# Peptides against a protein of PDB entry 8OXM: the designs that were tried, part 12

Target 1, 371 residues: chain A of PDB entry 8OXM
Amino acid sequence: FKAEFRLAGGVNLPKIIDCVGSDGKERRQLVKGRDDLRQDAVMQQVFQMCNTLLQRNTETRKRKLTICTYKVVPLSQRSGVLEWCTGTVPIGEFLVNNEDGAHKRYRPNDFSAFQCQKKMMEVQKKSFEEKYEVFMDVCQNFQPVFRYFCMEKFLDPAIWFEKRLAYTRSVATSSIVGYILGLGDRHVQNILINEQSAELVHIDLGVAFEQGKILPTPETVPFRLTRDIVDGMGITGVEGVFRRCCEKTMEVMRNSQETLLTIVEVLLYDPLFDWTMNPLKALYLQQRPEDETELHPTLNADDQECKRNLSDIDQSFNKVAERVLMRLQEKLKGVEEGTVLSVGGQVNLLIQQAIDPKNLSRLFPGWKAWV

## One batch from the design tools (peptide; made by RFdiffusion4, then SolubleMPNN)

Design b1_p8_8_s2 (from b1_p8_8, 3 letters changed)
Fold by OpenDDE base, seed 2:
Structure b1_p8_8_s2 (fold): chain B 371 residues (1-371), chain A 8 residues (1-8)
Amino acid sequence: as target 1 above (371 residues)
Amino acid sequence: LTLPPIFD
C-alpha cells in the first residue's frame, strides 16, 4: 500500500488507496468502512453467472450483452475492499453536479437540480395526484441532456455511434437482470458510466429481491428508465436496440429458470447473507440527506439485538424467502399481474411501468426520478 | 495490517 490515501465523496467517506501488487502493478482500491459488502459480493457473483448464461447464447453473445462487474472483498460485516472502477463517473455527477452538471451547462434556463429536488420534497407527504402534478411541472422545466455524454466523450462519429449502442445494450442487460433479481435503490449515484466503454456499472447492491417495495416509500418501477437514461439512447429511445436487447436478455433468463432459481435459493437460505430489509437500513436509505456533502454522523448502531424468539424469526424469514422464490419463478415464467406474457409482452409491460410518470412521481425524492 | 493485494 502507498502511505497516502484519498477520500471518495459521499456520507461514508470511503478511502481510495493505491496498492502495488506482487506483479509490480499499481491497483486502486476503495476501502469502505461502516458498510456490509457481503451483499455486493454475492450480487457480483450472480451477475457473473448471468454473464456466463448470456455468453452461452449466440444472440446475446453477438450483441455483447453483459453486466459490468467489479471485484469485492468483504473483510467484516462493516468493512471491505472494492475494485476502484477507474474511468467511471456516477451518472448523477455528470448530469446534476451543482457546479458543472450537464443540465446546468446545456439547459441553463431550466430548473436547477436543487429546485427540482426541493419541489419534490415539498410534496413528499402529499397525495399521489399532487406528486404527479409537481413531477410533471418539474419534468417540463428540467429537460433531458444525457445524449451529450457520448457527444462529449466520443468526437469521432463512428466511435460515437458504437458507444451509444454499447450504452443502450448495457442499460437493457442491467435493466432486465436487475428486474429478475429485484434490484432496487437505482438512484443516480448508484449507477456509474464508464467514460471509455459507455457501459453502466451498478454499485451499492444492498436492495435486492424486491426489498425496495417494502421501504417506507415503496419502489414503483422495475428498473431505472428515466428521461435522461432514455435520452442517452438517442433518437429511437426505448424502441429498436433497447427493446430487442431487453427481449434477448429476458429470453436467456427465462430459458435459464432452473439454474437461476437454484442459485437464488442457495443465496436466500445462506445464514451469512442478510438480504432482508431491516428498519435501520430502510431509515438509512430514505433519510439520507439528499446532499451527499453533508457529513451526517453515522448513528452508532448499538447492537441492541432485541432477542426476538429465534423460532418466530426463522418462520417469518422462511415465508419471505419462499415468497421471493415464488415471485422469481413467476418473473421467469413471464407471469405478470396474474397473466402469462410472451417475452415481448413482458418486456413491453416492464418498459411501460418504468417510464410511467405516475410510477416515477411516487418514488422517494432522493431517487431523483426526474433525471 | 498490510492487506495482501486482494485483486490478483
Scores: peptide ipSAE 0.000, ipTM 0.387, DockQ to the pose 0.025
Fold by OpenDDE base, seed 4:
Structure b1_p8_8_s2 (fold): chain B 371 residues (1-371), chain A 8 residues (1-8)
Amino acid sequence: as target 1 above (371 residues)
Amino acid sequence: LTLPPIFD
């Protein structure tokens, strides 16, 4: 290991370390503390399995449909080492950083990211109608710019075109697999884009199996397909390449039902894998930065007094696991709202749900659904 | 690369 480290920023102050392997290659690693990386490690294994299924199918293999994965090594219940995603940037950093974000550079007369967030926070406790009206005002005055990512990074027109296709395929694959696994909407910082491949890397997979629906502000979209996500696809938006890649991914997932159910069942009943949403995690995920000052609940104290009978906890857990498995089976059968849909019908419904301004306006303002 | 919080 090199003697120097860098901080990656954020509350947990993860350390970036450089190591030289026995092969003489330098590798960057991220050491995360105060975080359980087991869920990330499990989700990476599920993504690798999904990638294996996608590589077996000729139509998905020809399209190079893959989810980008990274290595995770959990060291304890609160620490681990991640592969550093070298040459990636959070989409939120590119779009809405305070200094030189793409919205500020390309749309200097639009609302600032701060003004948009403030307007949506002011209506957070208001009606769905008031949220929708303010969301539409924000959207009108905060126009998409993510098309400029590929234009800035890829100056050659042929390379630019291929990278925009790689991006569109990456969004499609991650959206459908993310829906099947119930990852829901993803914070703009938790989606990285590779500056060389234009592929997405989803990080911090702490919400899975539709646990985002039991947050204080429930998720209302099957995956992130916001205006900037769509703008990065170029002039065709969700039509053509994106839709076809979603359909081909969904076809492979539905045809792999037994394999997916068996793997998810093993994971849901693994006593070392806590995927359930706890109230403290739910609060942390939707807490305001201003509220961080008072609640230092030492996570250590209250684990003792909830001696709820082990039997009642186990029965409650089993009923949650069964509901997750039933919902996964429904998704893999194309059952939506009690109706069996074709692959094209199911993908169309999911796209419409994900782009609906009424659904987007109801999301937690911290997730920046206008970006 | 900031590790983003799970949510801001």
Scores: peptide ipSAE 0.007, ipTM 0.477, DockQ to the pose 0.123
Fold by OpenDDE base, seed 3:
Structure b1_p8_8_s2 (fold): chain B 371 residues (1-371), chain A 8 residues (1-8)
Amino acid sequence: as target 1 above (371 residues)
Amino acid sequence: LTLPPIFD
């Protein structure tokens, strides 16, 4: 290891360390503290299994459909080492950075990211109708710019076209697998883009198995397919390449039902794997500026020693695990809202749900559904 | 603490 470290920024102050391998190559690592990386490690293993299934199928292999993975080594319940995703940037940093974000550069007369956030926070406690009206006003005055990512990074037209296809395939693969696993908290800082491959890297996998639906503001979309995500695909948007890649990914997932159910069943009943949403985690994910003043530091994590009878906790946990497994089985059968859909019908429903401005307007303002 | 070789 080098004697020097860098801070990656953020509240938890993760440390970037450089390691020299026995091969003489430098490798960057991210050391996180105060964060449970066990869920990230488990979800990376599930993504590796999904990638194995996608590589075995000729149609998904020809399309190079894969989810980008990173190495995770949990060291304790609150610390671990991550592979540093070198050459990645958060999509939120590219799009809505305060100084030089793409929205400010390409759309200087639109609302600022701060104005959009403020308008949506002002209606957070209002009706769905009022949220929808303000969301539509924000969207009208904050037009998508993510097409410029590939145009800035890839000046050669043939490379640009290839990278835009790689991006579209990455969005499709991660959207469908993320939906099957019930991956939530897909805000613009939890999705990285690789500046060389144009592929997405999903980080912070702490909301899985539809636990985003039990947040104080429930998640209303199956995956992130916001206007900027669509704009990055170019003129065809969600049609053509994206739709076909979603359908081929969903076909492989549905045809691998038994394998996926067996893996998820083992994970749901692992006593070392806490995937359930707790009230403190829910407050952290959807913290309001008003709530910061009342959080006196006296909620020691030790006050969870309220010995609720172990038997009642175990029975409630088992019933939640069973419901999650049943819902996963329904998704893999194409059961949506009590109806059995074809692969094309299921993918179409998910796309419509993900792009619906009524669903997007209901999300927590911190998710930034207008981006 | 020698971290095991994470990068095999």
Scores: peptide ipSAE 0.000, ipTM 0.391, DockQ to the pose 0.024
Fold by OpenDDE base, seed 5:
Structure b1_p8_8_s2 (fold): chain B 371 residues (1-371), chain A 8 residues (1-8)
Amino acid sequence: as target 1 above (371 residues)
Amino acid sequence: LTLPPIFD
């Protein structure tokens, strides 16, 4: 290990460390503290299994449909080591960096990312109608620019076209796999883009199995398919390549129902894997930047009333696990809102839900649904 | 669950 480290931005101050392997290669690692990486490690194993299923199918293999994975080593309940995704950037860093973000460079007369966030925070406690109106005003004055990522990175037209296809396929695969697993918290800092492959890397997998729906502000979309995400696909948007790749991914997932259910069942009942949303985690994920100062953990929670009988806690856990498995089985059967859909019908419903400005306007402002 | 090696 080198003696020097860099800080990655964010509340938990993760450390970027450089390690020289026995092979003489330098490898970057991210050391997270104050975070439980067991969920990330488990979700990466499920993604690897999904990739194995996608590689067995001829149609998904020909399309190179994969979800990008990284190495995770949990060291404790509050620390671990991540593979540093070298040559990746957060989509939020590219799009909405305060100094040189693509929105500021290509749309200098639009609202700033700060103005958009402020407007949406002002209506956070308002009606859904007021949220929708302000979201539409923000969207009108903050036009998508993510098409410029591939145009900046890939100057050759043939390479540019290939990389835009790789991006679109990566979004499709990760969207459908993420939906099946109920992956939440897909804000612009939790999605990286590879500067060489144009593929997405999903990080911070701490909200899974639809636990985003029990947040103080519930998640209302199945995956991130915001205007910038769509703009990166080029002129066809969600039509053609994206839709077909979603359908082919969903077909493989539905045809692999027994395998996926068995794996998720083992994970949900693993006593070493806490996937349940707790109130403190829910508060942390939807904290306001202003509220960081006063949460001194006065752990003066009087020990007395937490004698909820261990039996009632275990029964409540089992009942949540059963509901998650039932909902996973429904998704894999194409059951949406009590109706059995074809693969094309299910994918169409998910796309419509993900792009609906009414659903997007209801998200927590920190998710940045206008980006 | 044997965690695979971080590095090849």
Scores: peptide ipSAE 0.005, ipTM 0.408, DockQ to the pose 0.027

Design b1_p8_8_s3 (from b1_p8_8, 4 letters changed)
Fold by OpenDDE base, seed 2:
Structure b1_p8_8_s3 (fold): chain B 371 residues (1-371), chain A 8 residues (1-8)
Amino acid sequence: as target 1 above (371 residues)
Amino acid sequence: MTLPPVFD
């Protein structure tokens, strides 16, 4: 290891270290402390399996449908090492950075990211009607700009077009795979974009199996398909390439039901894998100061091990695991709201749910649903 | 190899 480290941003201040391998190659790594990377490692294995299924199918292989993966090495229950996603930037950093974010650069007369945030925070405890009205006002005064990512990074028109297609395919694949796995907490800092490939890298996989629905402010969308995410696809938006890639991904997932259920079952019953939402994690996810700039002192929550009877914990855990498996089976059968849908019908419903401003307005303000 | 004191 090099003698020096850098701090990454964010509340946990992950350490960026450079390691020289036995091959003489430098490899940047992210060291997280006070974080359980076992869930990230497990979800990366599931994504690799999904990629294997997508590569076996001719139609998804021809479209290069993949979810981006990175290496995770858990070292303890509270620490590990991640592969540094070299040449990636958080979509939030590109879009809503306070100094040079794309919204400020391209839409200087719109509301600032801070003004949008403040307006949505002021209504956080209000009615759904008041949240919707303020969300619509924010959306009118904060217009999407993510089209400029590909325009800035790819000056050649042929490359630009190819990268915009790669982006659209990456959004489609990750959205459907993420939905099947019930991946939550898809705020703008948990989604990286590769500056060379225009593909998305989903990080911080700590909310899975629809556990985002049991947060103090429940998640109301199946995946992130906000106005900027759609704007990055260009003039066709969700129609054409995105929809077709979602349908082809969903078709492969549904046709792989037995394999996916078997893998997820093994993971849900792994005693070393805690995927359940605990109250402290739930509070931490929705009490995070939305401005990564404030060094809040981490309260040492002393582990008061509430010695709950092991038997009641195990029975409650098994019933949650069974419900997750049942819901996964429903998704893979195309059962939505008690109705069996075709692949096209299911994908259409998910797109409509993800873009519905009524669903978006109900999200936690830190999710930044107006971006 | 002593891991640097990264995990304190």
Scores: peptide ipSAE 0.000, ipTM 0.390, DockQ to the pose 0.031
Fold by OpenDDE base, seed 5:
Structure b1_p8_8_s3 (fold): chain B 371 residues (1-371), chain A 8 residues (1-8)
Amino acid sequence: as target 1 above (371 residues)
Amino acid sequence: MTLPPVFD
């Protein structure tokens, strides 16, 4: 290891370390403290299995449908090491960086990212109607710019076209697999983009199995398909390549239901894997100040073990696990709102739910649904 | 195993 480290931003101040391997290659790693990486490690294993299923199918293999994965090594219940996603940038960093963000560069007369955030925070406790109106005002005055990512990174027109297709396929694959697994907390810092491949890397997988729906402000979208995410696909948006890649991904997932259920069942009943949302984690996720600067002292949550009888905890856990498995089985059967849908019908419903400005306006402001 | 000194 090199003697020097860097801090990554954010409340947990993860350490960026450089390691020289026995092969003489330098490898960057991220060391997280105060965080349980077991869920990230588990979700990466499920993504690797999904990739194996997608590579077995001829239609998904021809489309190169894959979820980008990274190595996670949990070291304790509160620490671990992650592979550094070299050559990636958070989509939030590219889009809404305060200095050189793409919105500021390409739309200097639009609202700033800070103005958008402030407007949405002011209505956070208001009615859904007031949230929707302010969200529409924000959206009108904050126009998408993510098309410029591929235009900046890929100057050759043939390469540009190929990379825009790679991006669109990556969004489709990760959206459908993320939906099946109930992946939440898809804010703009939890999604990286590879500057060479234009593929997305989903990080911080600590909200899964629809646990985003039990947050103080519940998640109302199946995946991130915001206006900038769509703008990166080019003129066809959610139509054509994206829709077809979602349908082909969903077809493979539905045809692999037994394998997916068996894997998720083993994970949900693993006594070493706590995937449940606790109230403190839920509060922490929706109290994160966006600004790197506010050192809020970690409230020592004194372990007031509320002596819930161990039997009541275990019965409650098993009942939640059963509910998650039932909902996963429904998704894999195409059961939405008590109706069995075709692959095309299910994908269409999910796209409509994800792009609905009424659903987007109800999200926690820190999710940045206008980006 | 002693964690590397990066954890100090």
Scores: peptide ipSAE 0.000, ipTM 0.392, DockQ to the pose 0.032
Fold by OpenDDE base, seed 1:
Structure b1_p8_8_s3 (fold): chain B 371 residues (1-371), chain A 8 residues (1-8)
Amino acid sequence: as target 1 above (371 residues)
Amino acid sequence: MTLPPVFD
């Protein structure tokens, strides 16, 4: 290991370290403390299994359908080491950086990212109609620019076209796999894009198995398919390549039902893996930037009073696990709202739900559904 | 590359 480290920012101040392997190669790593990386490690194992299924199928293999993965090594219940996603940038940094973000560069007369956030925060506690109206005003005055990512990074037209297809395939694969695993909407910072491959890397997998639906502001979309995400696909948007890649991914997932259920069952009943949303984590994930100052709750809340009878906790946990497995089985059967859908019907429903401005307007404003 | 704030 090098003697020096850098801070990545954030409250937990994760340490960026560089190490030289026995092979003489330098590797960057992220050391997190005060964070439970077991969920990230588990989700990466499930993604690797999904990739194995996608590579076995001829149609998905020919399309190069993969979900990007990174190495996670939990060291304790509150610390671990992650592989640094070298050559990636958060889509939020590219799109809405205050200095040089693509929206500011390409749409200097549009609303700023701050103006959009302020407008949506003002209506956060308002009716769905008021949220929708303000969301539509924001969308009119904040036009998508993510097409420029591939245009800036890939100057050769043939490379540009290939990379735009790689992006579209990556969005499709991660959207369907993410839906099956119940990842829901993803904050723009928790989606990285590789500057060489144009593939997405999903990080911070701390909300899974539809636990986003029990947040103080519930998720209303099956995956992130916002206007900028769609703009990155080019002129066809969600049609053609994206839809076909979603359908082929869903087909492989549905045809692998027993394998997926067995693995998720083992994970849900692992006594070392707490995937449930606790109230503190739920509040925390939807805190306002203005509230950062006062909530130093000394999480020295003595775990003493939540000695609710181990039996009642265990029964409640088992019922939640059973419900998650049942919903996973329904998704893999194509059961949506009590109706059995074809792969094409299910994928169509999910796309329509994900792009619906009424669903997007109801999301937590901190997650920036207008981006 | 600022890692996104892992929401803390």
Scores: peptide ipSAE 0.006, ipTM 0.472, DockQ to the pose 0.101; fails the geometry check
Fold by OpenDDE base, seed 3:
Structure b1_p8_8_s3 (fold): chain B 371 residues (1-371), chain A 8 residues (1-8)
Amino acid sequence: as target 1 above (371 residues)
Amino acid sequence: MTLPPVFD
């Protein structure tokens, strides 16, 4: 290890450390404290299995369909080491950085990211109709710019085309795999883009198995397919390459039902793996920037061991695990809203749900659904 | 505490 470390910023102040291997190569690592990395480690194992299934299928292998993975080593219930995703940037940093974000650079006359957030926060407690109207006003005055990511990074036209294709494939694969696993909290800081490959890296996997639906403001979209995400695909948007890659990913997932169910069943019943949404985590994920000042850190997580009878907790947990497993079985059978859909029908429904401005307008303002 | 080699 080098003697020096850097801070990555944020509330938990994760430490960036540089390690020199026996091969003489420097490897950057992220040491997190006050964070449970067990869920991230588990979800990375499931993603590696999904990648194995995608590599075995000729159609998905030819398309290079993969979900990007990183190494996670949990050290305790509140600490671990992550592989540093070298050469990645949060899509939120590229798009909506206050100093040099792509929206400010390419659309200087549009609403600022702060103005958009403020408008959506003002209507957060209002009707769905009022949220929709303000969301549409924000969308009219905040036009997508993510097409410029590939144009800035890849000056050669042939490389640019290849990287835009890699991006579109990465969005499709991660969207379908993420939907099957019920991956939530897909805000613009939890999605990285690789500046060399144009592939997405999904981080902070702490909301899975549709636990985003039980947040104080429920998640209303199956995955992030916002206007900037679509703009990065270029002129065809969600049609052509994206749709076909979603369909081929969904086909492999559905044909691998037994394997996926067996893996997720083992994980859901692992007593060392807490995947359930607790009230404190739910509040933390949807805290208002203004509410940070009054929550004194004195809620020791230790005091809410109200000894609910171990039997009633276990029975309630088992019933939640069973419901999650049943919903996973339905998704893998193509059962949506009590109807059995074809792969194309299911993928079409998910795309329509993900791009619907009525669903997007209902999301928590911190998710930034207008980006 | 020596962190175990994370990159085998």
Scores: peptide ipSAE 0.000, ipTM 0.394, DockQ to the pose 0.025

